# Peptides against a protein of PDB entry 2AUS, part 12

Target 1, 323 residues: chain A of PDB entry 2AUS
Amino acid sequence: ADIKREVIVKDDKAETNPKWGFPPDKRPIELHIQYGVINLDKPPGPTSHEVVAWIKRILNLEKAGHGGTLDPKVSGVLPVALERATRVVQALLPAGKEYVALMHLHGDVPEDKIRAVMKEFEGEIIQRPPLRSAVKRRLRTRKVYYIEILEIDGRDVLFRVGVEAGTYIRSLIHHIGLALGVGAHMAELRRTRSGPFKEDETLVTLHDLVDYYHFWKEDGIEEYIRKAIQPMEKAVEHLPKIWIKDSAVAAVAHGANLTVPGIVKLNAGIKKGDLVAIMTLKDELVALGKAMMSTQEMIERSKGIAVDVEKVFMPRDWYPKLW

## One batch from the design tools (peptide; aimed at target 1 H207 D208 D211 F215)

Design b1_p11_1_s1 (made by RFdiffusion4, then SolubleMPNN; its pose is not in this set)
Fold by OpenDDE base, seed 5:
Structure b1_p11_1_s1 (fold): chain B 323 residues (1-323), chain A 11 residues (1-11)
Amino acid sequence: as target 1 above (323 residues)
Amino acid sequence: MKKLSLEPYQK
């Protein structure tokens, strides 16, 4: 998520009409909510589905969805996409995750050995999905990007771990315990990151949302609820982006595929088959789609389908039809 | 004994 992607400009003369669209920072409060994502601090106890249902009740919403299940006992970062933004959760499912975990060892192990063995679990690991996962119970590889030991107190090991999506921390801890020769279990778990969403000033509780909604509805103060909801564009910050001409926006908003002539600028390193975000020149999310070309092909070619448009977010009327 | 808990790392 933190990799700054190079931006390649194809058309340096491309202008955008300031009267068209609604930039993420300039949406009226009702529209901001309709295209919003909450960085929720999920409490321990409820399911992710119960929490989404509560948010819908608190904010009087018809639709919402979460960016990846947390178990009932697991707290922390749960992105909740609202209303018209609900489908943006697809961008968050494949995103890397970070956790802080408490591992309890079933025997005494020297600290040096704990550190050495845990370092060996950085990189590729073989996992079997737990019985309760909707995923077929096939052995699969997953990446552990980093393990940072925060504290060791006897048999208790507190650590931060960055992982590929769908890595099971409970299973990781079990294998670490086996490698240490004493066994281990996961005592506590918190998710501290889900792609672009992390523990920062945007993290809010269910109680915060109740209060902020009340301040808006009863006191006429929209500032708090506005700050508590991120624009849907936040949920795609980690994706490679393609920025398009104003003349291409309405066509893509109607579900047309993006063609090469519509591209103004794009990120480097797009590969065929990548999930990409199609953006306006005002950084508005138009659609998600599958790249049909590499970045290099999109630069070199004068024509062809650049992106197969899978999910449109932008309303059809924000930009005029110019085709 | 400060119980090693996630509490110190929960903002």
Scores: peptide ipSAE 0.036, ipTM 0.698, DockQ to the pose 0.032
OpenDDE base, seeds 1, 2, 3, 4: peptide ipSAE 0.017, 0.036, 0.000, 0.008; ipTM 0.567, 0.693, 0.428, 0.483

Design b1_p11_1_s2 (made by RFdiffusion4, then SolubleMPNN; its pose is not in this set)
Fold by OpenDDE base, seed 3:
Structure b1_p11_1_s2 (fold): chain B 323 residues (1-323), chain A 11 residues (1-11)
Amino acid sequence: as target 1 above (323 residues)
Amino acid sequence: MKRLSLEPYQE
């Protein structure tokens, strides 16, 4: 998520009409909610689905979805996309995750050995999905981006870990325990990051949402509920972006593929097959799609399909048809 | 040890 992507400008004269669309910062509260994502602090106990159901009840919503399941016992960062934004969770599923885990060792191991062995688990690891996973139980590689040991207290090891999506921390801890020769299990787990969502001032509880909704509905105070909900555009911050002409927005909003002439600017390093966010010049999310060209091809070519549009978010009427 | 307050949500 923190990778600054270079922006390549293809059309430096492209302007946007300020009367068209609804920039993330200018949405009325109802519209902000319709295109919102909550950075929820999921409590331990309930399932991610139960928590989503509660949010729907609290906020009187028809639809919501979460950015990747947390087990009932696992707390922390659960992005919950609301209403029209519900499908934006697809951008969060492949995103890297961070956790703080408590590992309990089944025997005594010198601290130096713990540190040395855990460092060896940075990089590529081999995992088998658990039996309860809907994922086929095939051996697969996963990346561990980093392991930061926070505290060692006898047999208890508190550590921060950054991982590729779908890395099972329970399995990682099991393998660390095997490598240490004593065995280990996951005692506690908290997710501290899911792509662009982290433990910060945007993290809210279910209780906060109850109170903030009450302040809005009963007291007419919108400020709290507005702050508790992030714009859906937050959920795509980690993706490579393509910014398009106003004249291309309505076509893409109708589900047309993005063609090369519609591109105003784009991030460097897009590869064919990448998930990309199609944005307006006002940083509004129009759609998610699959890149059909590299960044270089999108610059060099005068025509062709740049992005196969998979998921439209923007309403069809926010921008006029200019074709 | 900063207990991550895994306080169960009591209804």
Scores: peptide ipSAE 0.000, ipTM 0.424, DockQ to the pose 0.063
OpenDDE base, seeds 1, 2, 4, 5: peptide ipSAE 0.016, 0.019, 0.018, 0.020; ipTM 0.515, 0.507, 0.489, 0.507; seeds 1, 2, 4, 5 fail the geometry check

Design b1_p11_1_s3 (made by RFdiffusion4, then SolubleMPNN; its pose is not in this set)
Fold by OpenDDE base, seed 1:
Structure b1_p11_1_s3 (fold): chain B 323 residues (1-323), chain A 11 residues (1-11)
Amino acid sequence: as target 1 above (323 residues)
Amino acid sequence: MKKLSLDPYQK
């Protein structure tokens, strides 16, 4: 999520009308909720699906979806996209994740050996999905981006781990235990990051949401519920972005593909086939789509389909039809 | 040793 992407300006004279759209910071509270994502601290016990159902009940919502399953016993960062933002979870599902895990060893191992062996698990690992996974149980590679040992207390190893989406920490710990020769199991697991969502001031509990919704509905205080809900644009911060002309926004909001003339600025390093976020000049999410060109091709070409638009988020009426 | 409770709901 911390990928600093260079911004290449293609049209430095492009202006935006301040009367059009609803920038993330200027949405009325009802509209903010309709385009919101909660950085939920999922409790241990319930399924991710049960927690989403509770949020829908608490906030009186018709639709919500989560940015990647946490097991019942796993706590921590669960992004929950609300209402019209529900489909933004597709940007979060493939996002990298961080966990803090407690591994319990089934025998005594010298600390130096623990550290040495755990370091060997950084990089590409081979995993078999667990039986409960809807994913076909084929061996697959996954990236372990980093392992940071936080504490070693005899047979208990507390560590931070950054992983590719769909890496199973339980399986990682099992393999580490085998490599150590004593065996191991996952005692505790917390997710500390899911793409752009991390443990910060935006992390809220189910209890916080109950209280904040009450303060809004009964006391007329919207501040707490406003802060508890992030704009849907937060859920795409980790994606490469393309910013478009005001004149292109309504067409894309109607499901038209983005053509090269509509581009004002874009991130460097977009490749053909990448998932990209199409943004207004006011940093509003219009749509997600598949890049049909590289960044370089989008700069050099005067015409053609830049992005195949897959999911529209913006209402069709926020910007005028200028075609 | 304070077991760092990974459960923020553990009081």
Scores: peptide ipSAE 0.007, ipTM 0.445, DockQ to the pose 0.042
OpenDDE base, seeds 2, 3, 4, 5: peptide ipSAE 0.000, 0.000, 0.000, 0.000; ipTM 0.378, 0.427, 0.441, 0.386

Design b1_p11_1_s4 (made by RFdiffusion4, then SolubleMPNN; its pose is not in this set)
Fold by OpenDDE base, seed 1:
Structure b1_p11_1_s4 (fold): chain B 323 residues (1-323), chain A 11 residues (1-11)
Amino acid sequence: as target 1 above (323 residues)
Amino acid sequence: MKKLSLKPYQE
């Protein structure tokens, strides 16, 4: 999520009408909820699906979805997209994840050997999905971006691990245990990051949500529930972005593909086939789509389909039809 | 056995 992307400006004279749309910071509370994502601290015990159902009940919502399953016993960062933002989870599912794990070794191993072997698991690993996974049990490669050993206490190893989406930490620990020659199991696991969502001031519990919703509904205090819900735009911060003219927004909101003339500015390093976020000049999420051109092609070309629009988020009426 | 309580990592 920390990929700083250069912004290339194509049209430095492009202005936006302040009367059009609803910037993330200017949404009325009801609209903010409709386009919200909760950075939930999932408790251990319930499934991710049960937790989503509870959030729907607490906040009186029809729809919600989560940014990537945590097992029942796993706690921590679970992004929950609300109502009209529900489909933004598609941006979060492929996002990198960080965990803190407690590995218990089944035998005594010198600390130096633990450190050396765990370092060898940085990079590409081959995993078989667990039996409970809906994914066909084929061997697959996954990236371990980093392993940081936090503490070693005899047979207990606390470590931070950054991984590609769908890496199984339990399987990683099992393989580390095999490589150490003594075996190991995952004693505890917490997810500390899911793409742009991390352990920060935005992390809230189910209890917080109950209280904050009560303060809003019974006491008329919206501040707490407003802070507990992030704008859906947070869920796409890690994606490459394309910012479009006000005149292009309504067309894209109606499901039209983005053409090159609609582009005001864009991130560097977009490749054909990348998932991209189409934004207004007020940093409102219009849609997600597949890049049909590279950044360079979008700069050099005067016409053509830049993005195949896959998922529209913005209402059709926030911007006028200017075509 | 110190339960390494996975406290939220405060930065």
Scores: peptide ipSAE 0.011, ipTM 0.530, DockQ to the pose 0.030
OpenDDE base, seeds 2, 3, 4, 5: peptide ipSAE 0.009, 0.008, 0.009, 0.008; ipTM 0.544, 0.530, 0.548, 0.529

Design b1_p11_2 (made by RFdiffusion4)
Pose (drawn by RFdiffusion4):
Structure b1_p11_2 (pose): chain A 309 residues (1-127, 142-323), chain P 11 residues (1-11)
Amino acid sequence: ADIKREVIVKDDKAETNPKWGFPPDKRPIELHIQYGVINLDKPPGPTSHEVVAWIKRILNLEKAGHGGTLDPKVSGVLPVALERATRVVQALLPAGKEYVALMHLHGDVPEDKIRAVMKEFEGEIIQRKVYYIEILEIDGRDVLFRVGVEAGTYIRSLIHHIGLALGVGAHMAELRRTRSGPFKEDETLVTLHDLVDYYHFWKEDGIEEYIRKAIQPMEKAVEHLPKIWIKDSAVAAVAHGANLTVPGIVKLNAGIKKGDLVAIMTLKDELVALGKAMMSTQEMIERSKGIAVDVEKVFMPRDWYPKLW
Amino acid sequence: PPEKRPPHPFS
């Protein structure tokens, strides 16, 4: 998921006017929240659905959604998209996820076999692909390991299968997500307590700095997604519901294939929309016309890059 | 500067 993609510039002269839109990290605090995402450290106990409900109450929001469900006893990274950016979590499906898990073996197994069997579970699995498994600690029947997987991969099922392969059986004692696409345990990971307090600092004490840092621009959700940057003049047509045509492309990532989920970006690096690529990168470069992206969801409001009559 | 309130449970 976190492979740095090459950028190919088709129109080296394209410029963006600062009058329109905002750099993503410079939105007025209200707009920042309307188009924000929280990198939340989910506590064990509540369901992911319940956590989102609490967040809507805390931030007094109308809409919110999480990216990738964590079970009630699972803690860790839970991206929560807010308001107008609620559906941006769609951008996380192609990106992977990473967990630290504690596996309790129901029988004694030599460490040698445990490491050998765990390694064999990398690749493909039926319940999804397992990118990597790294054993962190093996203490008796307890195995602590880090695993990277495709979205929708049930770790409980993976541990159960490892138990069968070892014949002794296995139980998942605990699980914590450490990565969900571009969201990881860094300075943006916040708790529900921080969110409530920072909201009070803003609404009661008038200080926006803390609630601002606790909420990321929605563009964070598409950091690992192939991107197509378009001209200022093309943003309006897309923001108004039109698919993206090739003439509007300024630059794009290499490796885009027809059918890929892509992010359409302004030259300020704001998220305009998510869509499916109808052409490859090379076709987008060589062709002068045609629909380049079948737009599935528009995020940018019509007001930022207006159509003027 | 504002200070954080004591921790409490959520519902």

Design b1_p11_2_s1 (made by RFdiffusion4, then SolubleMPNN; from b1_p11_2, 5 letters changed)
Fold by OpenDDE base, seed 2:
Structure b1_p11_2_s1 (fold): chain B 323 residues (1-323), chain A 11 residues (1-11)
Amino acid sequence: as target 1 above (323 residues)
Amino acid sequence: MPVPAPPRPFS
């Protein structure tokens, strides 16, 4: 998620009108909530869907959605997109995840063997989704990016693991236990990262949200609830971006595809078929879409559809129609 | 309900 993408400038003279739009840092509190994402510390016990339903009740919201299911027993980072931002979760679902796991071994194994075998699980692994997943139970490859053993105490192994989206840590631990020859199970699991969302000062509990909403509604103190909610633009930080002219914003906000003349700057390394974020020059999210060209094609071509717009977020009236 | 502490080192 922290890969800084190079920015290629196509039009260095493109300016933006400061009177148009609502930059992420300048939204009134109600508008900030309408375009918000909570970095929730999900408690163990409830489902991710029950937690989303509670947030909707606490904050008096019509809509919300989560950035990737955590099992009932799993705690930690659950991004919850609010109201008009609800569909930004599509950017978070395919994002990498990090966990801290406690694995319990069913027999005694020397620490050197534990360390050697767990290192062999870095890279490509074959998994079958568990029975309780909404995903078809086909064998699939998943990438384990890294395994960091934090502590070994007899049969208990505490480790950090970075994984591709939809890697099942319970299944990974089961396979590690088989490779060790003694068997193993997942005792505890916490998610510490989901794409751009991590354990940091933005992580909040359900209790924090109750208190912060009360301070706003009863005491008139907006500061706490404002800090507890991230702008929806946070949920696309890990995506390749295309920044567009002010004259193109209203067209894209009306659901028009992005054409090459509308591009001011873009990230390097966009491939045809990539999910991309279309941004204003004020770093406001206009839409998500599918790249129809590479970065190189978007630079070299004078015309054509650059992005097939799949989901608009920006209201149609934030920028004027300039056509 | 108290939120159980995340998995932490035993030490």
Scores: peptide ipSAE 0.020, ipTM 0.566, DockQ to the pose 0.042
OpenDDE base, seeds 1, 3, 4, 5: peptide ipSAE 0.010, 0.008, 0.011, 0.010; ipTM 0.537, 0.535, 0.520, 0.540; seed 1 fails the geometry check

Design b1_p11_2_s2 (made by RFdiffusion4, then SolubleMPNN; from b1_p11_2, 6 letters changed)
Fold by OpenDDE base, seed 1:
Structure b1_p11_2_s2 (fold): chain B 323 residues (1-323), chain A 11 residues (1-11)
Amino acid sequence: as target 1 above (323 residues)
Amino acid sequence: MPKFAPLRPFS
């Protein structure tokens, strides 16, 4: 998620009309909620689905969706996309995850051996999805990006782990325990990151949401609920971006594919088949789509379909039709 | 300040 992507400018003279659209920081509170994502601190106990249903009740919402399931016993970062933003979760599902886990060993192991064996689990691991997974129970590879041992206290090992989406930390701990020869289980698990969402000042509880909604509805104080909800654009920060001309925005908002002439700026390193975010020059999310060209092809070509638009977010009327 | 529910220090 922290990959700084170079921005290549294709049209340095492209301007944007300040009267068109609604930049993420300038949305009225009702519109901000309609295009919002909550960085929820999911409590242990409820399912991710129950928590989403509670948020919908608390905030009087018709639709919401989460950026990747946490098991009932697992706490921490659960992005919850609201209303018109609900489908932005498709950008978050494949995003990397970080956890802090407490592993309990079933026997005594020297600390040096714990450290050595856990380091061997950095890299590609083979996992079998659990029985409750909607995924076919085929062996699959997953990347463990890093393992950072935070503390070792006898048989208890606290560690941070960065993983590819759909890596099962419970299964990782089980395999570490087997490799140590004593066995192990996951005592505790917290998710500390889901793509661009982390433990920071934007992390809010269900109680915070109740209070902040009350302050808005009863006291007329919108500041707290505004801060508790991130703009949907936050949910695509980890994606490669393509910024488009004002004249292209309404067409893409109507579901037209992005053509090369509409591109003003783009990130380096886009490959054909990548999920990309189509942005306005005011950093508003227009749509998600599949890149049909590389960055290089989008620079070199004068015409053609750059992005196959899969999901529009922007309303059709925020920008004028200029065609 | 979000109260980090501290992962209880092992201490």
Scores: peptide ipSAE 0.010, ipTM 0.484, DockQ to the pose 0.051
OpenDDE base, seeds 2, 3, 4, 5: peptide ipSAE 0.009, 0.009, 0.009, 0.008; ipTM 0.524, 0.506, 0.534, 0.519

Design b1_p11_2_s3 (made by RFdiffusion4, then SolubleMPNN; from b1_p11_2, 5 letters changed)
Fold by OpenDDE base, seed 2:
Structure b1_p11_2_s3 (fold): chain B 323 residues (1-323), chain A 11 residues (1-11)
Amino acid sequence: as target 1 above (323 residues)
Amino acid sequence: MPKFRPLRPFS
């Protein structure tokens, strides 16, 4: 998620009309909720699906979805996309994750050996998904980006771990325990990051949402519920972006593919097949799509399909039809 | 038991 992407300008004269669209900071509260994502602190106990159902009841919503399942006993960062933003979770599912885990060893192991063996699990690992996962139980490679040991207390090892999406920390701990020769299990787990969502001032509880919704509905105070909900654009911060002309926005909002003439600026390093966010010049999310060209091809070509549009978010009427 | 429990926010 922390990949700084260079921005290449293709059309330096492109302007945007301030009367069109609704920038993320200018949405009325009802519209902000319709295009919102909650950085939820999921409590231990409930499933991620039960928590989504509770948010729908608390906020009187018809639709919501989550940015990647946490097990019932696992707490922490669960992005919950609301209403019209529900489909933005597809950008969060493949995003990297961070956890803090408590591993309990089934025997005594010298601290130096614990540190040495855990360092060997940085990089590519082979995993089999747990029986309880909806994922096909095929062996697969996953990346462990880093392991940071925070504390060792006898048989208890507290550590931070950054991983590729769909890495099972329970399986990692089991394999570490096997490599140590004594066995191990996952005592506790918290997710501290899911792509652009982390433990910060945007992290809210279910209780916070109850209180903030009450302040809005009963007291007319929208400030708290507005701060508790992030704009859907937050959920695509980690993706490569393509910014388009005002004249191209309505066509893409109607489900047309993005063509090369519509591009104003774009991130460097886009490859054919990448998931990309199509943005307005006001940083509004129009759509998610699959890149059909590289960044270089989008610069050099005068015509052709740049992005196959998969999911439209923007309403069709925010920008005029300029064709 | 470790002083820090992973179930609490680590600010």
Scores: peptide ipSAE 0.028, ipTM 0.647, DockQ to the pose 0.034
OpenDDE base, seeds 1, 3, 4, 5: peptide ipSAE 0.018, 0.025, 0.026, 0.020; ipTM 0.560, 0.582, 0.628, 0.590

Design b1_p11_2_s4 (made by RFdiffusion4, then SolubleMPNN; from b1_p11_2, 4 letters changed)
Fold by OpenDDE base, seed 1:
Formats: C-alpha cells, sequence, structure tokens
Structure b1_p11_2_s4 (fold): chain B 323 residues (1-323), chain A 11 residues (1-11)
C-alpha cells in the first residue's frame, strides 16, 4: 500500500463535468453504503464468514465479502466490502498483510540468538499450506517483507511481520522454533494491516456498527455510520491506477475494454498482466481490469486495448453515453 | 509478558 506511484499525465487539458458521477466524498449515505468497505476489527472467536454474515444482518445488506480470511482465533483488520462494492475484495486478497504475533518458545534461548535467527526469516520462505486450506498442499514460496521484534520476555517473543498474501504466520513461527532448536508455537495473532486497511481511526468493531446503524435509523444521525464505512475506492489505493476521460466512463461501465485514447493520466510502472484500477477524473472507481500494455506502451501508442475490463463497479447511468 | 494492545475503534 505504501508504494508511491508517479502519475504521468497524457492529456493535461482533460476536464470533468461536476454534474456526472458521485465522487466518494459526495455520495448520499445510502449510496455510500452500497459502495462501501468497512475496516472491521474482527473479534477472536467467530470465523470471517460469520462476521460477514453479522455485518449483513446489522446493516440490512444483501451482499458482502471480506478482503482475506482471518482464522477464528485471529483478531484485527478484516476489510468487509458491501453490496455493489463486494467484488472489490479481489483487489485485497492478493494484497500484502501485516501481523503482530506472540511466539512462545518451548525452551530458553539467548535474546541475541532469537534476534539473529528471526532476521534470517526476512525474504523468501518455503511454506506448505495447512490442511484446512482450499489450496493444494504443494510447497510454495512466500515473501516475508520484514520482521520487527517488539518485545522479548524470556520465552515470549512479540513481533511485527509484513508478509505476502497467503503467508502462514503459524508455519513461520514453527520454522523459527525449529531453527532456534527448542521449538515454538503461535500463542496469539492479530492482523494489523491488509493492503490499504490498517489500524487507524477507520477501524470499527461489530458493536460500533450496531450503535452507528441505530443512530442513523432511529435518531436520523448519519455521521457515525458514514465515517465507519470507507468508500470502495479505499480498497484499490494500493493498485496502479488509470484515469479516463468522461467520454470513456460509460463505455467501461458497460463492460467495454479501455482503449488508449480514453486515458488522461496513469501511474508509472504498470506492466502487462497487472491488476489495475480504472478511475474517473473525480477518483471514482469505474472498473478493475488486467493491463494489456505497459505504462510506456500506453503513453507511446495512439490506439489499442490498454485494459481488459474484468469487473465493473460503476453504474451504467452515472456518466452519459458519449459514443 | 508481551501483550496485544488493540487500538481504540472509531468512536
Amino acid sequence: as target 1 above (323 residues)
Amino acid sequence: MPVFRPPRPFS
């Protein structure tokens, strides 16, 4: 999520009509919910699926989905995409994740040795998926981006870890314990980040959602529920973006592929095959798609398919048909 | 003993 991407302007004269669309900050509360994502503090105990079902019940929703499973015993950041935003979870599933973990060692190890061995687990690790995963139990590589030891108290090691999606912290701790020669287990785990969603002022509980929904429905106070729900555009902040002309928005919203003439500005470093977010000039998410060109090709070419549109989010009527 | 200190949710 912290990747600062340069923005290359292709058309500096492109304007947007303020009467078209619904910018994330200007959505009526009902529409904001329809295109919302909750940064949920998942409690320990329930499954991620049970929590999603509770949110649907609390907020009277037909559809919702989560940005990556947390085990029942694991707490913390669970992005929950609502209603028309539900499919935005596809942008969050492959996103990097951060955890705070408590590792308990099964023997005494000098602190210097703990620090030295844990540092060796930064980078590429080999993991076997757990038995409960829907993934074939083939050995796979995963990236550990960083390990930050927060506290060591005898046999208890509290650490922060940034990892590639689908890294199993329980398996990491088991391997660290083996490398230390004493063995170890995961005592506690909390997810502190899932892509653009982190522990911040946007993090809300299930209880907060009950109260905030009540304040809206019974007291007419929408402020709390509005702040508790992030716009779906938050869920794509970590993706490379392509901003398009107003004249291209309705076509893409109808499922047409984005062609090069529709591009106003784009992030640097897009590669062919990347998942990209197609945005309006008002920073509204139109669609997710697969880049068919690099950033450089999208600049140099006058024509061709820039993005294969996979998932449309924007309604077809927010922008006029200009073709 | 290391302990989780969850942030306060939005209030």
Scores: peptide ipSAE 0.014, ipTM 0.519, DockQ to the pose 0.039
OpenDDE base, seeds 2, 3, 4, 5: peptide ipSAE 0.007, 0.009, 0.008, 0.012; ipTM 0.529, 0.485, 0.508, 0.555

Design b1_p11_3_s1 (made by RFdiffusion4, then SolubleMPNN; its pose is not in this set)
Fold by OpenDDE base, seed 4:
Structure b1_p11_3_s1 (fold): chain B 323 residues (1-323), chain A 11 residues (1-11)
Amino acid sequence: as target 1 above (323 residues)
Amino acid sequence: APKLSLEPYQK
């Protein structure tokens, strides 16, 4: 979310028909839910899967998926993609994460030493996945983007940490404790960010969802449930984007690869192999795909496959076939 | 001592 991407316009004359599609802010409530993502405040206790199952029951949904597992004891930001949006979680899994963690030291350490040592953990760290992880237990590097100490009270250290996806904060704290010479453990952990989803006015509880669904179904008040669900496009805000002609939308929605002539505008800095979001000129998510060209190649070439379309989200009928 | 809590940092 923090990376501002330049937008390069290839076709400044391209217009969009206002009658086609459903822009994220113009979806009827039922359609908004079908293409929604909840920024859930996951309570401590349940698994991420149990919470997803509860959301499905509360909102009477057939399917949902989460944008990256939180351990049972971990609270905070859990994006839950709904129904037709369920597969958008693929964009969130590799996204950076932020946490607030409470570290408890097993001995007394001067505050200045705590601060100094924790700064050394900014950057590349070597981690081994925990035993309980389904991930193969090999040593791997992970980036710690920042560590911000919020408070130190004796042996308790509260800190904010921004990390690469799949960084284990428990393991980080263990290694910090070793570096301090006294040992440490993770007392508390909250996820405060998962890619574009953060602690803000969009964060909702399971109780909020119960109440908001009730207000909609029993009282006819859709405002609360509409607010509680973000459009699926929110889940791709952190990705590089390619905006396509109205004439290309239906083809991509049918699973055709995006070709260079379909591109109206695109973000700078796309590399071959990048995950990209294919958008309409109304900022509707059509599909996710793998870039087969760089931004520069997509500008310079007149033809060829720009994006290998991997996951279609848009219904086939939102835009007419113009071929 | 006041217990360090995540609560003040929750938004």
Scores: peptide ipSAE 0.034, ipTM 0.557, DockQ to the pose 0.031
OpenDDE base, seeds 1, 2, 3, 5: peptide ipSAE 0.028, 0.007, 0.027, 0.024; ipTM 0.563, 0.458, 0.597, 0.605

